# Peptides against a protein of PDB entry 6RO1: the designs that were tried, part 63

Target 1, 216 residues: chain A of PDB entry 6RO1
Amino acid sequence: LGKEIEEYIHKPKYCLPFLQPGRLVKVKNEGDDFGWGVVVNFSKKSNVKPNSGELDPLYVVEVLLRCSKESLKNSATEAAKPAKPDEKGEMQVVPVLVHLLSAISSVRLYIPKDLRPVDNRQSVLKSIQEVQKRFPDGIPLLDPIDDMGIQDQGLKKVIQKVEAFEHRMYSHPLHNDPNLETVYTLCEKKAQIAIDIKSAKRELKKARTVLQMDEL

## One batch from the design tools (peptide; aimed at target 1 S106 R108)

Design b2_p29_5_s4 (made by RFdiffusion4, then SolubleMPNN; from b2_p29_5, 16 letters changed)
Fold by OpenDDE base, seed 2:
Structure b2_p29_5_s4 (fold): chain B 216 residues (1-216), chain A 29 residues (1-29)
Amino acid sequence: as target 1 above (216 residues)
Amino acid sequence: MKLREELELLRQIVNSRRIKYPKEILIYP
C-alpha cells in the first residue's frame, strides 16, 4: 500500500511542481534510506530509450542529504551512502533520480544561497532536526489528492484502503497490547522466512535447469 | 524496509490527511 502511493507521488508529472528549493523530501535507494533531505534544485536530462530510440527524459533532483563520511571520500567512483544511526554524518548535495523520492513534505525550509561551506550545509541539518522535534508524530506530508492534485482513481482507492487499514489497526484490541512488539517481530520473521523459501525455490529451479541442459 | 517503518509511513499519510496542514509550511531558521 505505501509503495503503491509512492508509485504515484514520485512521477515527474505530479511531483515536479513541488520540488522547489527548501522542500523536505525523503530519499530511498533500494536498501539505502537517507531519511529526510532538502531539495536544492532539479534538472531535466535527455535520455534515449535503447529499444525505441524515443526520448525518455530523466529528472534529477539535487537533494541535500545526510551522508556517511566514508562515502564522501569515494564520491568520485561510488554512490553516496546514508549516515549510520550513530554517525554524525555530513550534509552533502546528492543528485537523485526523481523516482527515488519516497515522500514529499508540505514543509519548506529556508536554505542558504551558498551550500559550498560545510557550516551552511550543517545548518540545514539543524533545521531538519528542529522540524522533526516540532512534529513528533512525523513531518507533515503533501496530500497526493488535495495538495498534489492527483486525480487518478487508482490512487483514491489505494488511499481508501490505507485509511481502512489504519482504522482497523487502531481499533484492534492488540493495538494497546504490550505484546504488540512481539507480534510485529513474529510477522517480520514470517515474512523473511517466506522470502528465503522463495529464494531457495528459485535456486533449486536454476540448478535443475542446468542439470537438464547437461543431459541434452 | 522493516514492517514498522512501512506502518509508520502509512500512519504519517493518514495523520497528514486528518490534520489538514497548509499546502506549504515555511520554516525559517
Scores: peptide ipSAE 0.369, ipTM 0.859, DockQ to the pose 0.610
OpenDDE base, seeds 1, 3, 4, 5: peptide ipSAE 0.357, 0.346, 0.356, 0.350; ipTM 0.858, 0.847, 0.858, 0.854

Design b2_p29_6 (made by RFdiffusion4)
Pose (drawn by RFdiffusion4):
Structure b2_p29_6 (pose): chain A 194 residues (1-46, 58-67, 79-216), chain P 29 residues (1-29)
Amino acid sequence: LGKEIEEYIHKPKYCLPFLQPGRLVKVKNEGDDFGWGVVVNFSKKSLYVVEVLLRCAAKPAKPDEKGEMQVVPVLVHLLSAISSVRLYIPKDLRPVDNRQSVLKSIQEVQKRFPDGIPLLDPIDDMGIQDQGLKKVIQKVEAFEHRMYSHPLHNDPNLETVYTLCEKKAQIAIDIKSAKRELKKARTVLQMDEL
Amino acid sequence: RKVGEFESLPVTDKTKKFTKAYLALTKYE
């Protein structure tokens, strides 16, 4: 569901109007993410590209690392979420100190909103009048309710058990696909003719 | 403009609920 919502937000017809300098954006590509960042501007490529400050061809910053902000161009279809907040940015972003200042500014924004950095309502704000997105957002609030209601959500060992569950779940996916091809390979193909 | 300040669009109850639900999902994806 979460990835399905991103695809609607990826549509440049819908998200480009809201990519004003200083807009907070979350980016993820093929798994790893850079947390949150701030946009500077955007232009076409070759698809569209926006230059965004992120925590870090570089890779994202690790959890233990304090991090160092760097501006990088990224494709528009790599934005996972867009916020209602537009934090102010320095005119000349060349200095390192200013880049750290932006990192500190966002640390203060995250504090002013402990419930989470507010996101744009894809319908009330972004204008996605598509009917499929309605049923998606409904399933999200319902599943979120199911999540927080699960006895395991509060459990500190949840991440320890969740990983063993994830491993055991992947092994089961292999067995399924492996059996699928086996039922095919083991099949005699010309028996219906006979 | 002063660094450290920001502008925000109107935040509604729907935005709060959506944001909370969405960020909870993305944590465990």

Design b2_p29_6_s1 (made by RFdiffusion4, then SolubleMPNN; from b2_p29_6, 14 letters changed)
Fold by OpenDDE base, seed 2:
Structure b2_p29_6_s1 (fold): chain B 216 residues (1-216), chain A 29 residues (1-29)
Amino acid sequence: as target 1 above (216 residues)
Amino acid sequence: PELGTYEELEITEKTKRLTKAFLAIEKYE
């Protein structure tokens, strides 16, 4: 079911309107799971189909992804690889074919305009991690029907199956464990508190900066 | 807008349920 919905959402006619800079997307390529990254931009390239000679537009999205540092040393000859779980990795802008997008989030980050400095790229990773903390049950997905406006009957049937699956999972006694719901609620509260503290610190810093300017 | 902040579309309860379902499917498939 997951693969079936991906076959719809990664079609350019559906996903391109949502590939704005800062959009959170999930990228997977041939067993390499990069996890969540952020859209930088996208481009349309002309592609000639090898068998028909027909022009088929190829869409490439530049995505800021957490990559292995080892793979980046050979970036001239080798494709970027995802960072290992125990590796810090480095955020890099990677050109990705649109069909390799496995998920699109409702979340859009405010990103630095210049992503050439390493510090600016790494700041985006911190922002992704903060969003992940805010959503312990997973980063929210765009609704293919309600948000993306896809009217395909095949997709509607797939979504109905997913909803039925969800209902079965959450009706199961193990998922109705009050302890799990409590843990998730506590994680959400903790994440919200962390965001509020950070916001308050930023406001305080701004206030101090204004005060310092008045003293100059 | 301040760097490191984000905007989001309205997250409905349906979207939350679908997100959880997709994560579950990814775990079991």
Scores: peptide ipSAE 0.272, ipTM 0.801, DockQ to the pose 0.310
OpenDDE base, seeds 1, 3, 4, 5: peptide ipSAE 0.128, 0.238, 0.151, 0.055; ipTM 0.549, 0.799, 0.626, 0.568; seeds 1, 4, 5 fail the geometry check

Design b2_p29_6_s2 (made by RFdiffusion4, then SolubleMPNN; from b2_p29_6, 14 letters changed)
Fold by OpenDDE base, seed 4:
Structure b2_p29_6_s2 (fold): chain B 216 residues (1-216), chain A 29 residues (1-29)
Amino acid sequence: as target 1 above (216 residues)
Amino acid sequence: PELGTYETLPITERTKRLTKAFLSLEKYE
């Protein structure tokens, strides 16, 4: 069911509008799970299907991902590998085919404009980790229907099944820690409030800046 | 905007359920 949702959301027609710089995305490549990374940019590459001569555009998203240091030494010849769980790793900008995006978050980070310095890249990792701490139940996903605007009936059916699955899992006695859910809900609410406060402060600061400019 | 801060789209109850469901599926898969 999760894979079925992925088959919809990773389609360029649906996901490209949401691949802005700073968007949190989850990347999986075969057996390699990079976890959460940050979109830097995306590009369209012209590809010609070898057998049909038809133009099949490939979309490549540059994602800042936590990579193993060992894989970086061979980066000229080998694909980047995810950092091991016990490894600090290093944040690298990795070109990723759009279909390798397993999830897209509603969260968008403010990232450094220059990602060439290692310190700037590593600062983004810290930011991701802070976001993860703020969302103990998991980084919030874009709603494929409500946020992404996908109207496909097949997807709606899949989502309904997923919701039913979640309800069953939730209703299962082993997962029924009502206290945990309450704590998570409270944590999420607190996190959302914190975001809203920061947003409001930014708007207020912008408004003040505009007012100061009008007074000049 | 300060570096390291973030913004979100509105997080609805549906989004929360979908997030939980997806994470549960990833663990099951």
Scores: peptide ipSAE 0.518, ipTM 0.912, DockQ to the pose 0.269
OpenDDE base, seeds 1, 2, 3, 5: peptide ipSAE 0.508, 0.507, 0.505, 0.501; ipTM 0.911, 0.910, 0.909, 0.908; seed 2 fails the geometry check

Design b2_p29_6_s3 (made by RFdiffusion4, then SolubleMPNN; from b2_p29_6, 15 letters changed)
Fold by OpenDDE base, seed 1:
Structure b2_p29_6_s3 (fold): chain B 216 residues (1-216), chain A 29 residues (1-29)
Amino acid sequence: as target 1 above (216 residues)
Amino acid sequence: PELGTYETLPITERTRRLTKAFLAIEKYE
């Protein structure tokens, strides 16, 4: 269900109006979870589909993300990697395809105008951490219906399912429903199959898109 | 604006519930 919602919110027609500088966004790239980062800017690139000659617009958002120190050294040749949980890491501005945004927050940080100095970038990490402390239940998400204005009936049905699921979890604590493990396992299996299909499609698309970005 | 400050859209009870639901789902996804 979460992945189904992501398929709506990461569409440029819905998310671009909310990708202002300072917007908190969560970035996931296959197995790499960068966690929460901050939007710096976005750009539109024209990509030519190799087989159709049709221009498919590609949107790239520059996101300040906590990256491993190794990513600093290899940033010219290799994709940025997320900092390990035990690593301090370093905040870097990383170009991210818009469809890799897994979540968008209602929170917008005030950020330094100049992000070239390391200290300015690291100050943003401190700000993110402070926001996380203020929201112990998690950084608040944009409501895809009420905040983002998505009117898609498919999304509304997905949200209703999520709300029904939340209500069931609240009304029937996990310890009381032995079938919850089965439902979770089935949802995990279905989610994993969907993730695997989406990952395979993303890998195929990434292989094509990275190849296309390397040609740009 | 001072560094470390932020703005937010109104956080509704619905937003709170959705956020919790998403976090729960993400833990299992």
Scores: peptide ipSAE 0.450, ipTM 0.892, DockQ to the pose 0.567
OpenDDE base, seeds 2, 3, 4, 5: peptide ipSAE 0.450, 0.445, 0.456, 0.448; ipTM 0.891, 0.889, 0.891, 0.891; seeds 2, 4 fail the geometry check

Design b2_p29_6_s4 (made by RFdiffusion4, then SolubleMPNN; from b2_p29_6, 13 letters changed)
Fold by OpenDDE base, seed 4:
Structure b2_p29_6_s4 (fold): chain B 216 residues (1-216), chain A 29 residues (1-29)
Amino acid sequence: as target 1 above (216 residues)
Amino acid sequence: PELGTYETLPITEKTKRFTKAFLSIEKYE
């Protein structure tokens, strides 16, 4: 269900207006969870599909992320890896494909203009940690409907299911009600099918969405 | 604006509910 919501919010037509410098975002790449980072900038890369000649623009967002020091040594050839939980790590600007954004916060930090100095980058980590302390229940997210303006009925249904699931888990923390897993699995399957159908329909309409973004 | 400060969109009860639900599920997936 969470992945289903992500499939909506990471679409350029919805998220790009919110990818301003200082925006807090979560980045996840396969098994690597970077946690919360800060948007530095984004760029549109022209991607021509070799077989169709169709313009499928790639959107890359530069995100300041807490990275493992070990991964930085190989940064020229290897992808950055997240810092271990007990590791201090180092804040680095990492180019991230927009679809790797797992969440977008309503919070936007005021960040240093020059992020080349290590001290400036580390100051941003301190700022993120202070924000996390202020929001013990979690850093607030953009409302996909009210803030991001997504009108998709499928998303509304997924959100309702997610909220209902959380409410049931909260009300019965000790009861691994086997019915919750069943409902969750069924909801995920139905929502994934709905998303796949809509994703396919949206891919057909991708050409129109890119045109609107070029006007912004 | 002072460095390290932040701005936020209005945080409604709806936003809080969504935030809690989404972040909770993300931990279990």
Scores: peptide ipSAE 0.576, ipTM 0.927, DockQ to the pose 0.457
OpenDDE base, seeds 1, 2, 3, 5: peptide ipSAE 0.541, 0.542, 0.547, 0.540; ipTM 0.919, 0.917, 0.919, 0.917; seed 2 fails the geometry check

Design b2_p29_7 (made by RFdiffusion4)
Pose (drawn by RFdiffusion4):
Structure b2_p29_7 (pose): chain A 194 residues (1-46, 58-67, 79-216), chain P 29 residues (1-29)
Amino acid sequence: LGKEIEEYIHKPKYCLPFLQPGRLVKVKNEGDDFGWGVVVNFSKKSLYVVEVLLRCAAKPAKPDEKGEMQVVPVLVHLLSAISSVRLYIPKDLRPVDNRQSVLKSIQEVQKRFPDGIPLLDPIDDMGIQDQGLKKVIQKVEAFEHRMYSHPLHNDPNLETVYTLCEKKAQIAIDIKSAKRELKKARTVLQMDEL
Amino acid sequence: SEEEEFIERAKELEEAGLGTVDSALYKKA
């Protein structure tokens, strides 16, 4: 569901109008993410590209690392979420100290909103009048309710058990696909003709 | 309510000069 919502937000017809300088954006590509970042401007490429400060062809910052902000151009279809907040940015972002200042400014924003950095309502704000997105948002609130209700959500060992579950779940996916092709390969193809 | 708390926090953010908030909910406030 989360990924499905991102695809609606990826549509440039819907998200480009809200990519004003200083907008907070979360980006993820093929798995790894850079946390949150701030946009500077955007233009066409070659698809659209926006230059965004992120925590880090570079890779994202690790959890233990304090991080160092760097501006990088990214494709628009790599934005996972867009916030209602536009934090102020310096005019000349060339200095390192200013880049750290922005990192500290967002650390303060995350404090002013411990419930989470507010996101744009894709319908009330972004204007996605598509009916499919309605049913998606409904399933999200329902499944989030199911998640926090699960006895395991609070358990500190949840991440330890969740990983063993994820591993055991992937092994099972292989067995399924492997058996699928086996049932095909093992099949005699010309028996219906006969 | 959650909406009132959000609006208050958004006003505090603007008063601190850190940024602005853009949403239909805040504009209707």

Design b2_p29_7_s1 (made by RFdiffusion4, then SolubleMPNN; from b2_p29_7 with E8R A16S D22E A24S K27R K28A)
Fold by OpenDDE base, seed 4:
Structure b2_p29_7_s1 (fold): chain B 216 residues (1-216), chain A 29 residues (1-29)
Amino acid sequence: as target 1 above (216 residues)
Amino acid sequence: SEEEEFIRRAKELEESGLGTVESSLYRAA
């Protein structure tokens, strides 16, 4: 169900107003999880769909991300790679397609005006780590309804299902829930929706595989 | 409550000078 919410929040019509400098965002690209980074800026690029000739605007957000040292050497030819858990890595400004944002935080950091110096970029990593310490249960997210103002009925239904599931999970241990069948049905529906979303993402990815590799 | 704890953590973050918390829950408190 978290993935279903992600499908709404990464849509430009909803997330663009919240992509201000300093906004904490989580970036995932296929198997690469960059974790939390900080928005530097965003831009709208005019793009023409190769097959239809239709104008499809591309939204690119520059995000300060923790990257591996190896990715720095090949930054001109290869996509940035996330730092390994055992390495410090280096903070780099990476152009990211908006649909790769997996989460948007309610937190906006104060960032240095000049991010060209390495020390200024690394100071932002220290700030992210400090926020993580202050929120040990996870960095707070923008509420898609109350904070982002999304009025989509489909999203409201998803959230209601998540809340109902979470409430049941916390109030009654699964082993004692007489409505185990209902919980299983909800879990199966959730799993099916997650599969459908993954399938839709894969289809979109297949259709855009060339664009992600060539433009990133 | 979880909400009260969030509000507390948000306030402490802003007081630290690290940044701001743009949450309707926090702003309404």
Scores: peptide ipSAE 0.671, ipTM 0.958, DockQ to the pose 0.869
OpenDDE base, seeds 1, 2, 3, 5: peptide ipSAE 0.665, 0.656, 0.660, 0.645; ipTM 0.957, 0.954, 0.956, 0.951; seed 5 fails the geometry check

Design b2_p29_7_s2 (made by RFdiffusion4, then SolubleMPNN; from b2_p29_7, 8 letters changed)
Fold by OpenDDE base, seed 4:
Structure b2_p29_7_s2 (fold): chain B 216 residues (1-216), chain A 29 residues (1-29)
Amino acid sequence: as target 1 above (216 residues)
Amino acid sequence: SEEEEFIKRAEELEKAGLGEVISSLYRAA
């Protein structure tokens, strides 16, 4: 269900008004989870679909992300890679297609005006870490309805299902209902189907996105 | 409440000078 919400949030028609400098966003590219980064700027690129001649505008957001030091050496030819969990990494400005945004925070950080110095970029990482400490249950998300103003009926149905599920999880302590195994199995199946759909979309996107990332 | 805790955390973040919290929940308070 969280993945279904992501499919709405990353659409340019909904998210562009919220991609201001300093906005916290979560970036995922296929198997690479960059975690939380900070928006620097965004641009609209004119793209012509090669087969239809239709103008399909590409929206690219520059996001300050924690990258592996290994990926820095090949930054001109290879896609940035996320820092390993045990690695300090380095904050880099990475051009990201808007559809790779998995979450948008209600938090907008104050960032240095000049991000060319490494120390200024690393200071932003310290700020992100401080926000994470202040929100131990997770960085707060924009509400897709109340904050983003999305009126899509499909999204409303998804949210209603999430709320109903959460309400059932909190109202019925999992320990005593014998139907919990069935609900968990159904939730695991739905999560697995969502993973499989996301994996299939990632495989379909891998086939297309590697091509789109190489054209950027 | 979860909302009250969110508002408190948002206020503390802004007081610390880290940034701003732009939320319907925070502005409604």
Scores: peptide ipSAE 0.602, ipTM 0.930, DockQ to the pose 0.889
OpenDDE base, seeds 1, 2, 3, 5: peptide ipSAE 0.598, 0.578, 0.571, 0.592; ipTM 0.929, 0.931, 0.923, 0.930; seed 5 fails the geometry check

Design b2_p29_7_s3 (made by RFdiffusion4, then SolubleMPNN; from b2_p29_7, 8 letters changed)
Fold by OpenDDE base, seed 5:
Structure b2_p29_7_s3 (fold): chain B 216 residues (1-216), chain A 29 residues (1-29)
Amino acid sequence: as target 1 above (216 residues)
Amino acid sequence: SKEEELIERAKALEEEGLGTVESSLYRAA
């Protein structure tokens, strides 16, 4: 179900309006999970005309991602790789095809104007980590219907199934078992994208309320 | 073009402040 939602969200006609600088996005390339990164910009890779019956134009998003130091040394010949667990890594701007975006957050960060200095890139990692601390249940996601305005009936049916499943899961006392979360988290790393939308909206609303209360 | 429409929509969403982190959250980071 999460993968089915992803197949809609990563379409340029839906996601491009939300790929502003500072937008938090999750990037996964096959076995390489980069986790959360920050959009820098996007560009069109191919000039395919949409009405030709040809494939949708390919877009490339430059995303600031946490990369392994080894991959950066070999960057001339090899693609960037995600930082290993317990590795410090380094934040690097990586060109990513839009279909490799596994999630889009409702959160946008302020980013330094100049990302060439390592310290400026590393400051963004600190900001991501702070956002993750603020959202212990996961970084809030854009709602494909309410936020992104997707009217596709296929997506609506998928979301309805996910919401029905979530309501059944959240209403079931056994889902407080951390072991179920782990097995589901492996299969639901993709389904968590959908689960996190409603919880994330609630968390975002709570977080906004807390932030507004701190500003009052 | 369709791309220009998407860019204009992106700008409109930015003006609406959708998803922008408030200054207080940014300062905490």
Scores: peptide ipSAE 0.180, ipTM 0.723, DockQ to the pose 0.089
OpenDDE base, seeds 1, 2, 3, 4: peptide ipSAE 0.266, 0.007, 0.019, 0.020; ipTM 0.734, 0.408, 0.591, 0.586; seeds 1, 2, 3 fail the geometry check

Design b2_p29_7_s4 (made by RFdiffusion4, then SolubleMPNN; from b2_p29_7, 10 letters changed)
Fold by OpenDDE base, seed 1:
Structure b2_p29_7_s4 (fold): chain B 216 residues (1-216), chain A 29 residues (1-29)
Amino acid sequence: as target 1 above (216 residues)
Amino acid sequence: SKEEEFIKRAEELEKEGLGEVISKLYREA
């Protein structure tokens, strides 16, 4: 279910309008979870499919990500790797294929105009960490329907199934089952995406309310 | 280009306030 929602969000026709400089995005590539980064820019690359000669445009977003220092030394030959949880790491601008965006936040940060100095890049990490402190339940996400305007009936059905599953999970008498932790870890991975959507809706509503209160 | 259309749409969405610009967090950090 969460992966099914992700398959809609990372489609260029839906996400590109929201990939402005400063937009918070989450990047995941297979086993490599970079966590939250900041959009710097995006570009379209012409790709030709080798077998059909058809133009298959690749969309690349440049994202400021926390990378391991080891990956930076080998940057000429190896892809950037995420910083370890215990590592300070270094913020680097990494070209990311748009389909590797696992989440898009409603939050947009101000970024320095010059990201060449390390201190300017590291200042953005401090800003991300401050946002994370302000949102202990998770950084608010864009709503695929309300914010991104996705009208796909398949997505609406997926969301309805997630909401129905959440309702069944909270209403289920197994709420007292000690094996709930294992079902919750699997359901928390799926429901964490749904809870992240619902929490994101609540935080988006709170953030809109706070912004409306700051404009008053 | 399709890219220019996406940029224009992004600018329109920014004007509609659909993106929260937390510039204050950067100034306080």
Scores: peptide ipSAE 0.018, ipTM 0.404, DockQ to the pose 0.072
OpenDDE base, seeds 2, 3, 4, 5: peptide ipSAE 0.000, 0.014, 0.006, 0.000; ipTM 0.213, 0.350, 0.317, 0.241; seed 4 fails the geometry check

Design b2_p29_8 (made by RFdiffusion4)
Pose (drawn by RFdiffusion4):
Structure b2_p29_8 (pose): chain A 194 residues (1-46, 58-67, 79-216), chain P 29 residues (1-29)
Amino acid sequence: LGKEIEEYIHKPKYCLPFLQPGRLVKVKNEGDDFGWGVVVNFSKKSLYVVEVLLRCAAKPAKPDEKGEMQVVPVLVHLLSAISSVRLYIPKDLRPVDNRQSVLKSIQEVQKRFPDGIPLLDPIDDMGIQDQGLKKVIQKVEAFEHRMYSHPLHNDPNLETVYTLCEKKAQIAIDIKSAKRELKKARTVLQMDEL
Amino acid sequence: EAEEYYEIRKALDPFISSKTFKKGEIFVE
């Protein structure tokens, strides 16, 4: 569901109007993410590209690392979420100190909103009048309710058990696909003719 | 229980909180 919502937000017809300098954006590509960042501007490529400050061809910053902000161009279809907040940025972003200042400014924004950095309502704000997105958002609030209600959500060992569950779940996926091809390979093809 | 939770969390992946969908814009200086 989360990824499905991102695809609607990826549509440039819907998200480009809201990519004003200083907008907070979350980016993820093929798995790894850079947390949150701020946009500077955007233009076409070759698809669209926006230059965004992120925590880090570079890779994202690790959890233990304090991080160092760097501006990088990224494709628009790599934005997972867009916020309602537009934090002020310096005119000349070339200095390192200013880049750290932006990192500190966002640390203060995250504090002003411990419930989470507010996101744009894709319908009330972004204008996605598509009916499929309605049913998606409904399933999200329902499954979120189911998640926080689960006895395991509060459990500190949840991440320890969740990983063993994830591993056991993937092994099962292999067995399913492996059996699937096996039932095919083991099949005699010309028996219906006979 | 663990398997059920896995399926639920997997359905929400990447997780987006519904409570953060708010109207309007906020300017921070």

Design b2_p29_8_s1 (made by RFdiffusion4, then SolubleMPNN; from b2_p29_8, 15 letters changed)
Fold by OpenDDE base, seed 5:
Structure b2_p29_8_s1 (fold): chain B 216 residues (1-216), chain A 29 residues (1-29)
Amino acid sequence: as target 1 above (216 residues)
Amino acid sequence: DAEEFYKIKERLEPFIDPSRFVKGEIYIY
């Protein structure tokens, strides 16, 4: 179900309006999980479909990602690789195809204007880590319906199934299976995050409505 | 569509400044 949602949100027609500089995004390329990075820019590349000769545009997003230092030494010939868990790594701007975005956050960071200095890039990593500390249950996601405005009925059905599944999981305390507890704790964290996001969005909407009402 | 891309980019320009809040966004400085 999560993968099915990803198949919608990474479509250019839906995600491009949310790829502003500073947007937190999660990048995954096959077995390479870069985790959370920050959007720097995006571009459209002309591509020709091999079979039809039709122009098929490719969208490339430049994302500041935590990369392995080993991969950077070979950067002229090899694709960037994610930093190992025990490695410090280095923040690098990596061009990523838009369909490799596995998640888009509601969080947007301020980023330095000049990302050429290593210290400026590493400061963004500190900011990402601070966001992760502020959201111990996980970095908040854009709602594909409420935030991204996706009207696709297939997605709505998937979301309804996810919500119904999450609700059923919460209603049945499967207290005793330790493997289910880990998945349940992750799902409970994810659903509590979704509730907390919905609550925080409602509060932010209320606060904005109050601020707009105080300005009226 | 190239025109659609540029329209999207133009629409995003006001939001390049993180001081402008979009509904549902959390800005961290």
Scores: peptide ipSAE 0.108, ipTM 0.653, DockQ to the pose 0.113
OpenDDE base, seeds 1, 2, 3, 4: peptide ipSAE 0.025, 0.016, 0.010, 0.042; ipTM 0.611, 0.413, 0.441, 0.538; seed 2 fails the geometry check

